# Ledger of designs, part 209: peptides against a protein of PDB entry 3EFO

Target 1, 262 residues: chain A of PDB entry 3EFO
Amino acid sequence: SQLADLYKSCETDALINFFAKSAFKAVLHQPLKVIREILVNQTAHMLACYRKNCASPSAASQLILPDSMKVLPVYMNCLLKNCVLLSRPEISTDERAYQRQLVMTMGVADSQLFFYPQLLPIHTLDVKSTMLPAAVRCSESRLSEEGIFLLANGLHMFLWLGVSSPPELIQGIFNVPSFAHINTDMTLLPEVGNPYSQQLRMIMGIIQQKRPYSMKLTIVKQREQPEMVFRQFLVEDKGLYGGSSYVDFLCCVHKEICQLLN

## One batch from the design tools (peptide; made by RFdiffusion4, then SolubleMPNN)

Design b2_p26_5_s2 (from b2_p26_5, 12 letters changed)
Fold by OpenDDE base, seed 4:
Structure b2_p26_5_s2 (fold): chain B 262 residues (1-262), chain A 26 residues (1-26)
Amino acid sequence: as target 1 above (262 residues)
Amino acid sequence: SHVLLDMSDREKLEEQLDAILDEHLA
């Protein structure tokens, strides 16, 4: 059907870009709560329409996602939790305004990365490989106390270190003997010169080359206060200031779909 | 094609989401 073809042609990244710009434009004229409600409503309506017109009947307890939109909900939740739409006390008005303006000019690839960061387990790096490690879900559940992770969203870059990060890697990256010796005030990695350090720098370079803005590096130690900033970029987790976890958001969307169809 | 998420079984849902997102991020 024509409608089925439409859904097949839809791409999540393009949709999120569109919804983000639409919502961020609406911020100027509508309350944030209303904007968020509209986004949820639009999501539910799109999926309800698909269920009604394009999918075979399924149990009410199932959420049906077209293949082209199978990750739409997670990105939508990220959009809903963005500081432009969900005000956070730690984010200044100027910062919110800045982010709003940036997103308004972002292309599809940029906005996708902005809303759902790349989280890379760099502790698993193969120094002989030129490939980036596979990204993991942006959730605390995917972090490990023994791990070191690089997070990038096109504007910010974080290097997160678990409390039990391997001393060898710490020394390789920072040229210090232990986790406790890492200076988190630094915004540049030292040029240690070993293969691991070089590989990490290369990866960071690759990530940076694909983005139009220079990303500042923030070093984050697990269990230190600045980690809270980092955790805000774990977009699938429940937010500190009213943002839902991905699962909770799915439940919300599913309930709304059911209400629309029943 | 479409994906069916089981919203009644939390454990199954989590597994399904892992599969979807891990594939997406690969």
Scores: peptide ipSAE 0.725, ipTM 0.970, DockQ to the pose 0.862
Fold by OpenDDE base, seed 1:
Structure b2_p26_5_s2 (fold): chain B 262 residues (1-262), chain A 26 residues (1-26)
Amino acid sequence: as target 1 above (262 residues)
Amino acid sequence: SHVLLDMSDREKLEEQLDAILDEHLA
């Protein structure tokens, strides 16, 4: 059917780019609460239409996602939790205005990275590999006290270190003997020159490549105050200022779909 | 083709989401 073909041809990254720009334009004319409600309603309506017209009957307790939209909800939740649409006390008016303008000019590849960052387990690096480590879900549940993670969203880059991160890796990256000796005020990694350091620098270079903006590096130690800023980029987790976890958002969408169809 | 998420079983849902997102991020 024409409708089925439409869903098959749908690209999540393109949809999110479109919804983001539409919502960010609407910020100038409509209350934030209304904009968020519209986005949720649009998501529910698209999925309800698919369930009604394009999918075989299934139990009411199941959420049906077309293959082309299987990750649409997570990106939509990230959009809803963005500081432009969800006001946060720590975000200034100028910063919100700046981010709004940036997104209005972003292409599809830029916006998907902006809303859902890459989180890479650096402690698993193979110095002989030319490939990036596989990204993990942007959630605290995927972090490890023994791990080191690199997070990037096209505008910011963070190097997060667990309190029990391996001393040999710390020595390899920072040329210091322990976690306690790491200086978090630095914005550049030292030129240590060992294979691990070179590999990390290469990875950072690859991430920076093809991005329109230079990402400032922030070093973050677990359990220190700056970690709170880092945690805001773990977009699947529950936000401190009204943002839902991904699972909670799915439940909300599912409930609304059921209401539309019953 | 479509994906069915079990919204009544939290453990199963988490496993399904892991599969979807890990594949997406690979």
Scores: peptide ipSAE 0.731, ipTM 0.971, DockQ to the pose 0.831
Fold by OpenDDE base, seed 2:
Structure b2_p26_5_s2 (fold): chain B 262 residues (1-262), chain A 26 residues (1-26)
Amino acid sequence: as target 1 above (262 residues)
Amino acid sequence: SHVLLDMSDREKLEEQLDAILDEHLA
């Protein structure tokens, strides 16, 4: 059908870019709560329409996603949790205005990375490989106390270190004896010169490449106060300021779809 | 083509989401 073909042609990254710009424009004239409700409603309506007109009947307990939109909900949740739409006390009015303006000019690839960061397990690096490690889901559940992770969203870069990070890797990256000796005030990694350090620097360079803005590096130790800032970029988790986890958001969308079709 | 997420089984749902998102991030 024509409608089925339309859904097949939809791309999540393009949709999120469109919804983000539409919502961020609306911020000037509508309450944030209303904008968030509209986004949820639009998501539910699109999926309800697909279920009704394009999909075979399924159990009410099932959420049906067209293949082209199978990751739409996670990105939509990220959009809803952005500081422009979900104001947070630690974010100034100027910062929100700045981010709003940035997103209004972002292309599809930039907005995709901005809303859903890359989270890379650096502790698994193969110094003999020229490929980037596979990104993992942006959730605390994918972190480990023994791990080291790099997070980037096109504007910020974080290096997160677990409390039990291997001393050999710490020495390789920072040229210090232990986790306790790492200086988190530094914004640049030292040029230690070993293969692991070189590989990490290369990866950081690749991530920075073709990005319009230079990402400032923040070093974060697990269980220290600054870790809370880092955790806000784990966009699939429940937020501190009213943002839902991805699973909770899916439940919300599913409930609304069911209501629309009853 | 479409994906069916089981909203009644949390464990199954998590596995399905892992499959979808890991593939997306690969």
Scores: peptide ipSAE 0.730, ipTM 0.971, DockQ to the pose 0.848
Fold by OpenDDE base, seed 5:
Structure b2_p26_5_s2 (fold): chain B 262 residues (1-262), chain A 26 residues (1-26)
Amino acid sequence: as target 1 above (262 residues)
Amino acid sequence: SHVLLDMSDREKLEEQLDAILDEHLA
């Protein structure tokens, strides 16, 4: 059917870009609560329409996602939790305005990365390989106290260190003997010159390569105050200021779909 | 085609989401 073909041709990254720009434009003349409700409703309506017209019957307890939209909900939740649509006290008015303007000019690839950051487990790096480690889900559940992670969203770059991160890696990256000796005020990694340091710098370079803005590096120690800022980029987790976890969001969407179809 | 997420079983749902998102991010 024409409708089935339409869903098949949909691109999640393009949809999110469109919805983001539409929502951010609406900020000028509609309350944030209304904008968020509209986005949720639009998501539910699209999926309800698919369930009704394109999908085979399934149990009411199942959420049906077309293949082209199987990751749409996670990005939609990220959009809903963005500081422009979900105001956060720690984000200044100027910063919100800045992000709004940036998104209004972002292409599809830029907005995708912006709403769902890359989180890379760099403690697993093979210094003999030129391949980047696979990104992991942006959730605290994927972090480890023994790990070191690089997070980037096109505007910011974070190097997160677990409290039990390997001393040899700390030495390799920072040329200091322990976690306690790491200076988090640094915005640049030292040029230590060993293979691990070079590999990390290479990865950071690759991440920066196609981005229009230079990402400032923030070094974050687990359990220190600045980690709270970092955690805001773990977009699948429950937010501090009313944002849902991804699972909770899916439940909400599913409930709304059921209501639309009953 | 489509993906069916089991909304009645949290553990199963998490596994399904892991599969979807890990594939997407790989």
Scores: peptide ipSAE 0.728, ipTM 0.970, DockQ to the pose 0.843

Design b2_p26_5_s3 (from b2_p26_5, 11 letters changed)
Fold by OpenDDE base, seed 4:
Structure b2_p26_5_s3 (fold): chain B 262 residues (1-262), chain A 26 residues (1-26)
Amino acid sequence: as target 1 above (262 residues)
Amino acid sequence: SSVELDMSNREKLEEQLEAILDEFLS
């Protein structure tokens, strides 16, 4: 059917770009709560329409997503939790305004990365490989106290270090003997010159080359106060200031779909 | 084609989400 073809042609990245720009434009004349409600409503309506007109019959307990939109919910949740739509005390008004303006001009590739960051376990780096490590889900559950992770969203880059990060890696990256000696005020990695350091720098370079904006690097130690900022980029987790986890959001969307169809 | 997420079984849902996101992130 024509409608089925439409859903097949839809791409999540394009949809998120559209919804983000629409929502961020609406911030100028609509309450944030209303905007968030509209986004949820639009998501539910779109998926309800698919279920009604395109999908095969299934139990009400099932949430049916077209293949082209199978990751739409996670992105939509990320959008809903963005500081532009969900104000956070740690984010200044100027920063929110800045992010809003940036997103309004972002292309499809930029916006998808912005809303769902790349989280890379760099403690597993193969210094002989030119490939980026496989990204992991943006959740605290995927972090490890023994790990070192690089997070990038096109605007910011974070290097997160677990409290039990390997001393040899710490020394390799920072040229300091231990976790405690890492200076989190630095925004540039030292040029230590060993293979691991070079590989990390190369990876950071690759990530940067694909983006139009220069990403500022923030060093984050686990369990230190600045980690709270980093955790805001773990977009699948429940937010500190009212944002839902991915699963909770799915439940919310599913309930609304059921209400629309029953 | 479509995917069906089992909203009545948390464990199954988590597995399904893991599969979706693993594919997405691969």
Scores: peptide ipSAE 0.686, ipTM 0.960, DockQ to the pose 0.838
Fold by OpenDDE base, seed 2:
Structure b2_p26_5_s3 (fold): chain B 262 residues (1-262), chain A 26 residues (1-26)
Amino acid sequence: as target 1 above (262 residues)
Amino acid sequence: SSVELDMSNREKLEEQLEAILDEFLS
C-alpha cells in the first residue's frame, strides 16, 4: 500500500532531526511540558497508525515497529531528555539557548550523534588496529570499574575512568602512577608517546575531525562529583531530573498506542 | 518488515533491544 511504502521510506535519523528542530522552535512559544507531551503523542500516533494500517495483527502486549523506525523510540527519548526540553539546574539558560541554536542548524548526521553519543571502551584498545573500537550502549550497565571509556556527542568529549582502572593504562595515558594522581582539571591529554597513548590520541583525532565544532575534553573519575554530569550523557538510563529510561519510555509509548487503538 | 517487542516479558524485551541496538551500533 501507499502508506506502507511511506513508512518504509522513513529514516529515523531524518525523523529525529525534524522532530528536534520542530520542538526546539516551539520552545519559544509553548511550555516545555506541552512540547514533550506533543512529541510523545506524535510518536504514539505514528506507531498506532502503522499498527492499524500496515502491520499484521499481533497481541496487544507487543509493540510493533516498522524496520525503518526500530530505533526511533530511543532517539525520541534522548530528545525528550535533552536540556533544551527538560531543564536541569546545572545547565544555564545561556547554555540551553546555545544548544537550541546549534541543533536548529544541524544536519542529519550531526543531530544523530548529538542525541545519541558514541561511547567507546578505551581499555580494550588494540594498538595494532587502525579501526575505532566498537561503540557500546549509552548506559551505566555498560561501564565497569576496571574500564576506561570515551564519550563524544559532537560538542563534548569525556574520558571516564573507573576506580579500578589498570595502573598501566593510567600511566600510559596520563604518565602518573595511579588513579589518585590523575588531574581532572586538565583539558588535554599529555603526549606520553607510547603506543597506547598514540592510539588513543589518534582515535580522539578521528572523532574530532568528523565534527564541525571543537570538543572540549573533560576527564571524569568514577565516584567523584563531576561524574554526575557525565552520567547525564548515558541517555538510555533514567535521568536525575525527570527523564525516563529507554525501557520506561517504550512502556509509555506502548500504553499510549493501546489507548489510541481501543 | 517490522519488529515486534514483547512488552509483557522483561527478559525477552531486553534481548530484543540488545539485538536491535547491537545492529544499530555496529
Scores: peptide ipSAE 0.681, ipTM 0.960, DockQ to the pose 0.823
Fold by OpenDDE base, seed 1:
Structure b2_p26_5_s3 (fold): chain B 262 residues (1-262), chain A 26 residues (1-26)
Amino acid sequence: as target 1 above (262 residues)
Amino acid sequence: SSVELDMSNREKLEEQLEAILDEFLS
């Protein structure tokens, strides 16, 4: 059917780009609460329509997603939790305005990285490999006190260090003997010159490559105050200021779909 | 093709989400 073909041809990254720009434009003439409600309703309506017209019958307890939209909910939740649509006390009006303008000009590749960051376990680096480490889910549950992680969203880059991160890696990256000696005020990694340091710098270079903006590096120590800013980029987790976890959002969408179809 | 998430079983849901996101991030 024509409708089935439409869902098959749908690309999540393109949809998120469209919804983001539409919502960010609406910020100028509609309340944020209304915009968020519209986005949730649109998501529920699209999925309800699919369930009604394109999907095989299934139990009401099941949430049915077309293959083309299997990661749409996580991106939609990220959009809903963005500081432009969900006001946060620590985010200034100028910063929100700046981010809004940036997203309005982003292409599909830029917006997908912006809303769902790349989180890489740097402590697992193979110095002989030319491949990037496999990205992990953007959640605190994927962090480790013994780990070192690099997070990038196209605008910002964070190097997060666990309190028990390996001293040998700390020495390799920063040329200091321990976690306590790391200076978090630096925005550039020192050129230590060992294979691990070179590999990390190469990875950072690859991430920066093809991005329209130069990402500022922020060094973050676990349990220090700046970690709170870093945690805001763990987009699958529950937000401190009204943002839902990914699972909670799925439950919300599922409930609304059921209401639309019953 | 479609994906069915079991909203009545938390453990199964987590496994299903892990599979989806692992594929996405690979």
Scores: peptide ipSAE 0.687, ipTM 0.961, DockQ to the pose 0.818
Fold by OpenDDE base, seed 5:
Structure b2_p26_5_s3 (fold): chain B 262 residues (1-262), chain A 26 residues (1-26)
Amino acid sequence: as target 1 above (262 residues)
Amino acid sequence: SSVELDMSNREKLEEQLEAILDEFLS
């Protein structure tokens, strides 16, 4: 059917770009709460329509997603939790305005990375490989006290260090003997010159090459106050300021779909 | 084709989501 073909042709990255720009435009004349409700409603309606007209019959307990929209919900949740739509006290008015303006001009690839960051386990790097490590889900559950992670969203870059990060890696990256000696005020990594340091710098370079904006590096120690900022980029987790976890969001969407189809 | 997420079983749902997102991120 034409409708089935339409869903098949939909691209999540294009959809989220459209919804983001639409929502951010609406900020000028609608309350944030209303905008968020509209986004959830639109998501539910799209999926309800698919279930009704395109999907095979299934139990009411199932949430049915077309293949083209398998990851649409996670992106929608990320959009809903963005500081422009979900105001956060730690984010200034100027920063919100800046992000709003940036998103309004972003292409599909830019907005995709912006809403769902890359989180890379740096502690697993193979210095003999030119391949980037596989990204992990943006959740605290994927972090480890023994790990070192690089997060990038096209605007910001974070290097997160667990409290039990390997001293040899700390030495390799920062040329200091321990976690406690790392200076988090640095915005650039030192030129240590060992293979691990070079590999990390290469990875950072690759990430930066793909982006139109220069990403400032922020070094984050686990359990220190600045980590709270970093945690806001773990977009699948429950937000401090009212944002849902990914699973909770799915439950919400599923409930609305059921209501629409009853 | 479509994906069906089991909203009645939390453990299964988490496994399904893991599979989807791992595929996406790989």
Scores: peptide ipSAE 0.683, ipTM 0.960, DockQ to the pose 0.831

Design b2_p26_5_s4 (from b2_p26_5, 10 letters changed)
Fold by OpenDDE base, seed 1:
Structure b2_p26_5_s4 (fold): chain B 262 residues (1-262), chain A 26 residues (1-26)
Amino acid sequence: as target 1 above (262 residues)
Amino acid sequence: SYVALDMSDREVLEKQLEEILDEFLK
C-alpha cells in the first residue's frame, strides 16, 4: 500500500532532523510544554497509524515499531530532553539560543550525532588496529570505574576517566603517575608520543573529521563536580529536570498508542 | 517488516532493546 511504502521510506535520521527544526522554530511562538506535548502526540499518532494500517494484529502489550523507525523513540526522547525544549537552570539563555540556532542549520548527519552522542570505550583500544572501538549506549550503566570513555556530540568532546582507570593508560595519555595527578583544566592532550597516545589522538581526529565545528575537549574525572555536566550527555538515562529515561519514554508512548486505538 | 517490543516483560524488553541498539551502534 501507499501508506506502507511511506513508512519504509521514512528514515529516523531524517525524521529527527525535521522534528527538531520544527520544534525549535516553534519555540519562538509556543510554550515549551505545548511543544513537548505535540512531539509526543505526533510520535504516538504516527506509530498508532502504522499499527492499525500496516502491521498484523498483535497483543496490546506489544509496542510495534517499523524497521525504519526502530531507534526513532530514543532520538525523540533525546529531543524532548534537550535544553532548548526543557530548560535547565545550569544552562544559560545564551547557550540555549546558540544551540537552537545551530540545530536550525544542521544537516541530517549532524543532528543525528548531536542528539545521540558517540560514547567510545577508549580503554579497549588496540594500538595495532586502525578500527575505532564500537560505540556503547549512552547510559551510566555502560560506564565502568575501571574504564576510560570518549564522548562526542559534534559540539563537545569529553574524556571521562573512572576512579580506577588503569594507571598505565593514565601514564600513556597524560604522562602522570596516577588519577589524582590528572589536570582537568587542560583542553588539549599532551604530546606524550607513545603508541596509545597516538592512537587516541587519531581517534579524536577521526571523530572531528567532517564535523562543521571544532569540538572543545573537556577532561572529566569520575565523582568530581564536572561529571554532572558529562552525565547530561548520557541521553538514555533519566534526566535531573523532568526528562525521562528511554524505557520510561517507551512506556509513555505505548500507553498513548493504546489509548488511541482502544 | 517491524519489531514488536514486549512491554509487559522488562527482562525481555531489555534484551530486545539491546539487540536493536547494538545493531544501531555498529
Scores: peptide ipSAE 0.719, ipTM 0.967, DockQ to the pose 0.817
Fold by OpenDDE base, seed 5:
Structure b2_p26_5_s4 (fold): chain B 262 residues (1-262), chain A 26 residues (1-26)
Amino acid sequence: as target 1 above (262 residues)
Amino acid sequence: SYVALDMSDREVLEKQLEEILDEFLK
C-alpha cells in the first residue's frame, strides 16, 4: 500500500531532525508542556496509524514499530528530555537559547549525534587495531568502575574514568600513577607518546572529524561532582528533572496508542 | 517489516531492546 511504502521510506535520523526543529521553533510561541504533549501525541498517532493500517493483527500488549522507526522512540525521548524542552534548572536561559539555535541549524547527522551521544569503551582498545571500539548504549548500566569511557555529542566530549580504572591505562593516558593524581581541570590530554595514548588521540580525532564545532574535552572522575553533568548525557536513563527512561517512555507511548485504537 | 515489543514482560522487553540497540550501534 501507499501508506506502507511511506513508512518504509522514513528514516529516523531525518524524522528526529524534523521534530527537533519543529519543537524548538514552537518554543517561541507555545508552552513547553504543550510542545512535549504534541511530540508524544505525534509519535503515538504515527505508530497507531501503522498498527491499524500496515501491520498484522497483534496482541494489545505489544508495541508495534515499523523497522524504519525501531529506534525512533529512543530519539524522541532524548528530544523530550533536552534542556530546551524540559527547562532543567541547572541550565541557564542563555544556554538553552544557545542550544536551541544550534539545533535549528543542524543537519541530519549532527542532530542524530547530538540527541543520542556516542559512548565508547576506551578501556577495551586494542592498540594493534585502527578500528573504533563499538559504541555502547547511553546508560549507567553500561559503565564499569574498572572502565574508561569516551562520550561525544558533537558539542561536548567527556572522558569518564571509573574509580577502579586500570593504573596502567591511567598512566598511559595521563602519565600519572593513579586515579587520584588525575587533574580534571585540564581540557587537553597530555602527549604521552605511547601507543595507547596515540590511539586514543586518533579516536578523538576521528570523532571530531566532520563535526562543525570543536568539542571541548571534560575529564570526569566517577563519584565526583562533575559526574552529575556527565550522567545527563546518559540519555536512556531516567532524568533528574522529570525526564523518563527509555522504557518508561515506551510504556507511555504504548498506553497512548492503546487509547487511540481502543 | 516491523518489530513487536512485548510490553507485558519486562525481561523480554529488555532483551528485545538490547537486540535493537546493539544492531543500531554497529
Scores: peptide ipSAE 0.717, ipTM 0.967, DockQ to the pose 0.833
Fold by OpenDDE base, seed 2:
Structure b2_p26_5_s4 (fold): chain B 262 residues (1-262), chain A 26 residues (1-26)
Amino acid sequence: as target 1 above (262 residues)
Amino acid sequence: SYVALDMSDREVLEKQLEEILDEFLK
């Protein structure tokens, strides 16, 4: 009962903050491979303990997650795929060090957004609505060639444009006639002044609000080279440099739990 | 309370994850 209560009191955002800071501190003393293994083991042990002591018996083919940790695995996978723990050649040493230091000072809300970005389908915006569009899962499967998406993680902001983005929206946002005319070198959206542009700017403002750092805007065209950088923020997908998809990570954790309990 | 993800059926798992993450993203 006490153990069950303990799990109920745990919050994923707090846990990921703790694990992130712990892991990033350990980078100075332990090999990255070891740190990643420890994180996986810790995740498996926590869940194995819950399954053993707090949950009713279930089939071995099931992965049991307490409600308080339903999204812990996805965050843990994001942590494991972070450039600090999984070095990527496209990320400079300075950037890696910078991110490490930033995370070490992040609060729970900051780290939550950092590890699992907000991905907003802005092509579906209702210009008459004051509400933010509903965020979608950070996966390529949620993107559309006809869509325009805004991604933000507290440090970076991306505006992703599908190759078939509506010309009227492109004109509304950039004041250019087509996708081909969009200049991806710009870091600021023009103040076009139409309702759609105003709404987008409002959304960007809301996202930026109360964030400790000003997010630099990067405009990304689908199928252009910079899209590869953007795709790294689709954290549920398989990484280009050794990171697992969310589902694959779940399978890995599940296997580890089974090994612990057998 | 807890959820039991079906790791043996990909389709079921995807549906379960969709439910979890949809709730999370609200």
Scores: peptide ipSAE 0.723, ipTM 0.968, DockQ to the pose 0.817
Fold by OpenDDE base, seed 4:
Structure b2_p26_5_s4 (fold): chain B 262 residues (1-262), chain A 26 residues (1-26)
Amino acid sequence: as target 1 above (262 residues)
Amino acid sequence: SYVALDMSDREVLEKQLEEILDEFLK
């Protein structure tokens, strides 16, 4: 059917770009709460339509997602939790305004990365490999106290260090003896010159490649106050200021779909 | 094709989501 073909042709990255720009434009005219409700409603309607017209009958307890949109809910939740739409107090008004304007000009690839960051386990780097480490889900559950992770969303880059990060890696990256000696005020990694440091710098370079903005580096220590900022980029987790976890959002969407169809 | 997430079983759901996101993150 024509409708089925339409869904097949839809790409999540394009949809999120569209919804983000639409929502961020609406911020100037509508209350944030209303905008968020509209986004959820639009998501539910789109998926309800698919379930009704394009999918085989299934149990009401199932959430049906077309293959082209199987990660749409994740991105939609990320959009809903963005500081522009949630107005998180830890984010300044200027920063929110800045982000809004940036997103309004972002291409599909940029907005995709912006809303769902790359989270890379740097502690697993193979210095002999030219490949980037496989990204992990943006959730605290994927972090480890023994690990070092690089997070990038096209605007910001974070280097997160677990409290039990390997001293040899700390030495390799920062040229300091231990976790406690790391200066989190620095915005640039030192030129240590060892293979691991070089590899990390290479990875950072690759991530920065083809991005329109230079990402500022923030070094974050686990259990220190600045980590709270970093955690806001773990977009699948429950937010501190009303943002739902990914699973909770799915439940919300599913409930609304059921209400629409039943 | 489509994916059917089991919203009634949290454990199953988590596994399904893991599969989806693992593929996504490749």
Scores: peptide ipSAE 0.717, ipTM 0.967, DockQ to the pose 0.830

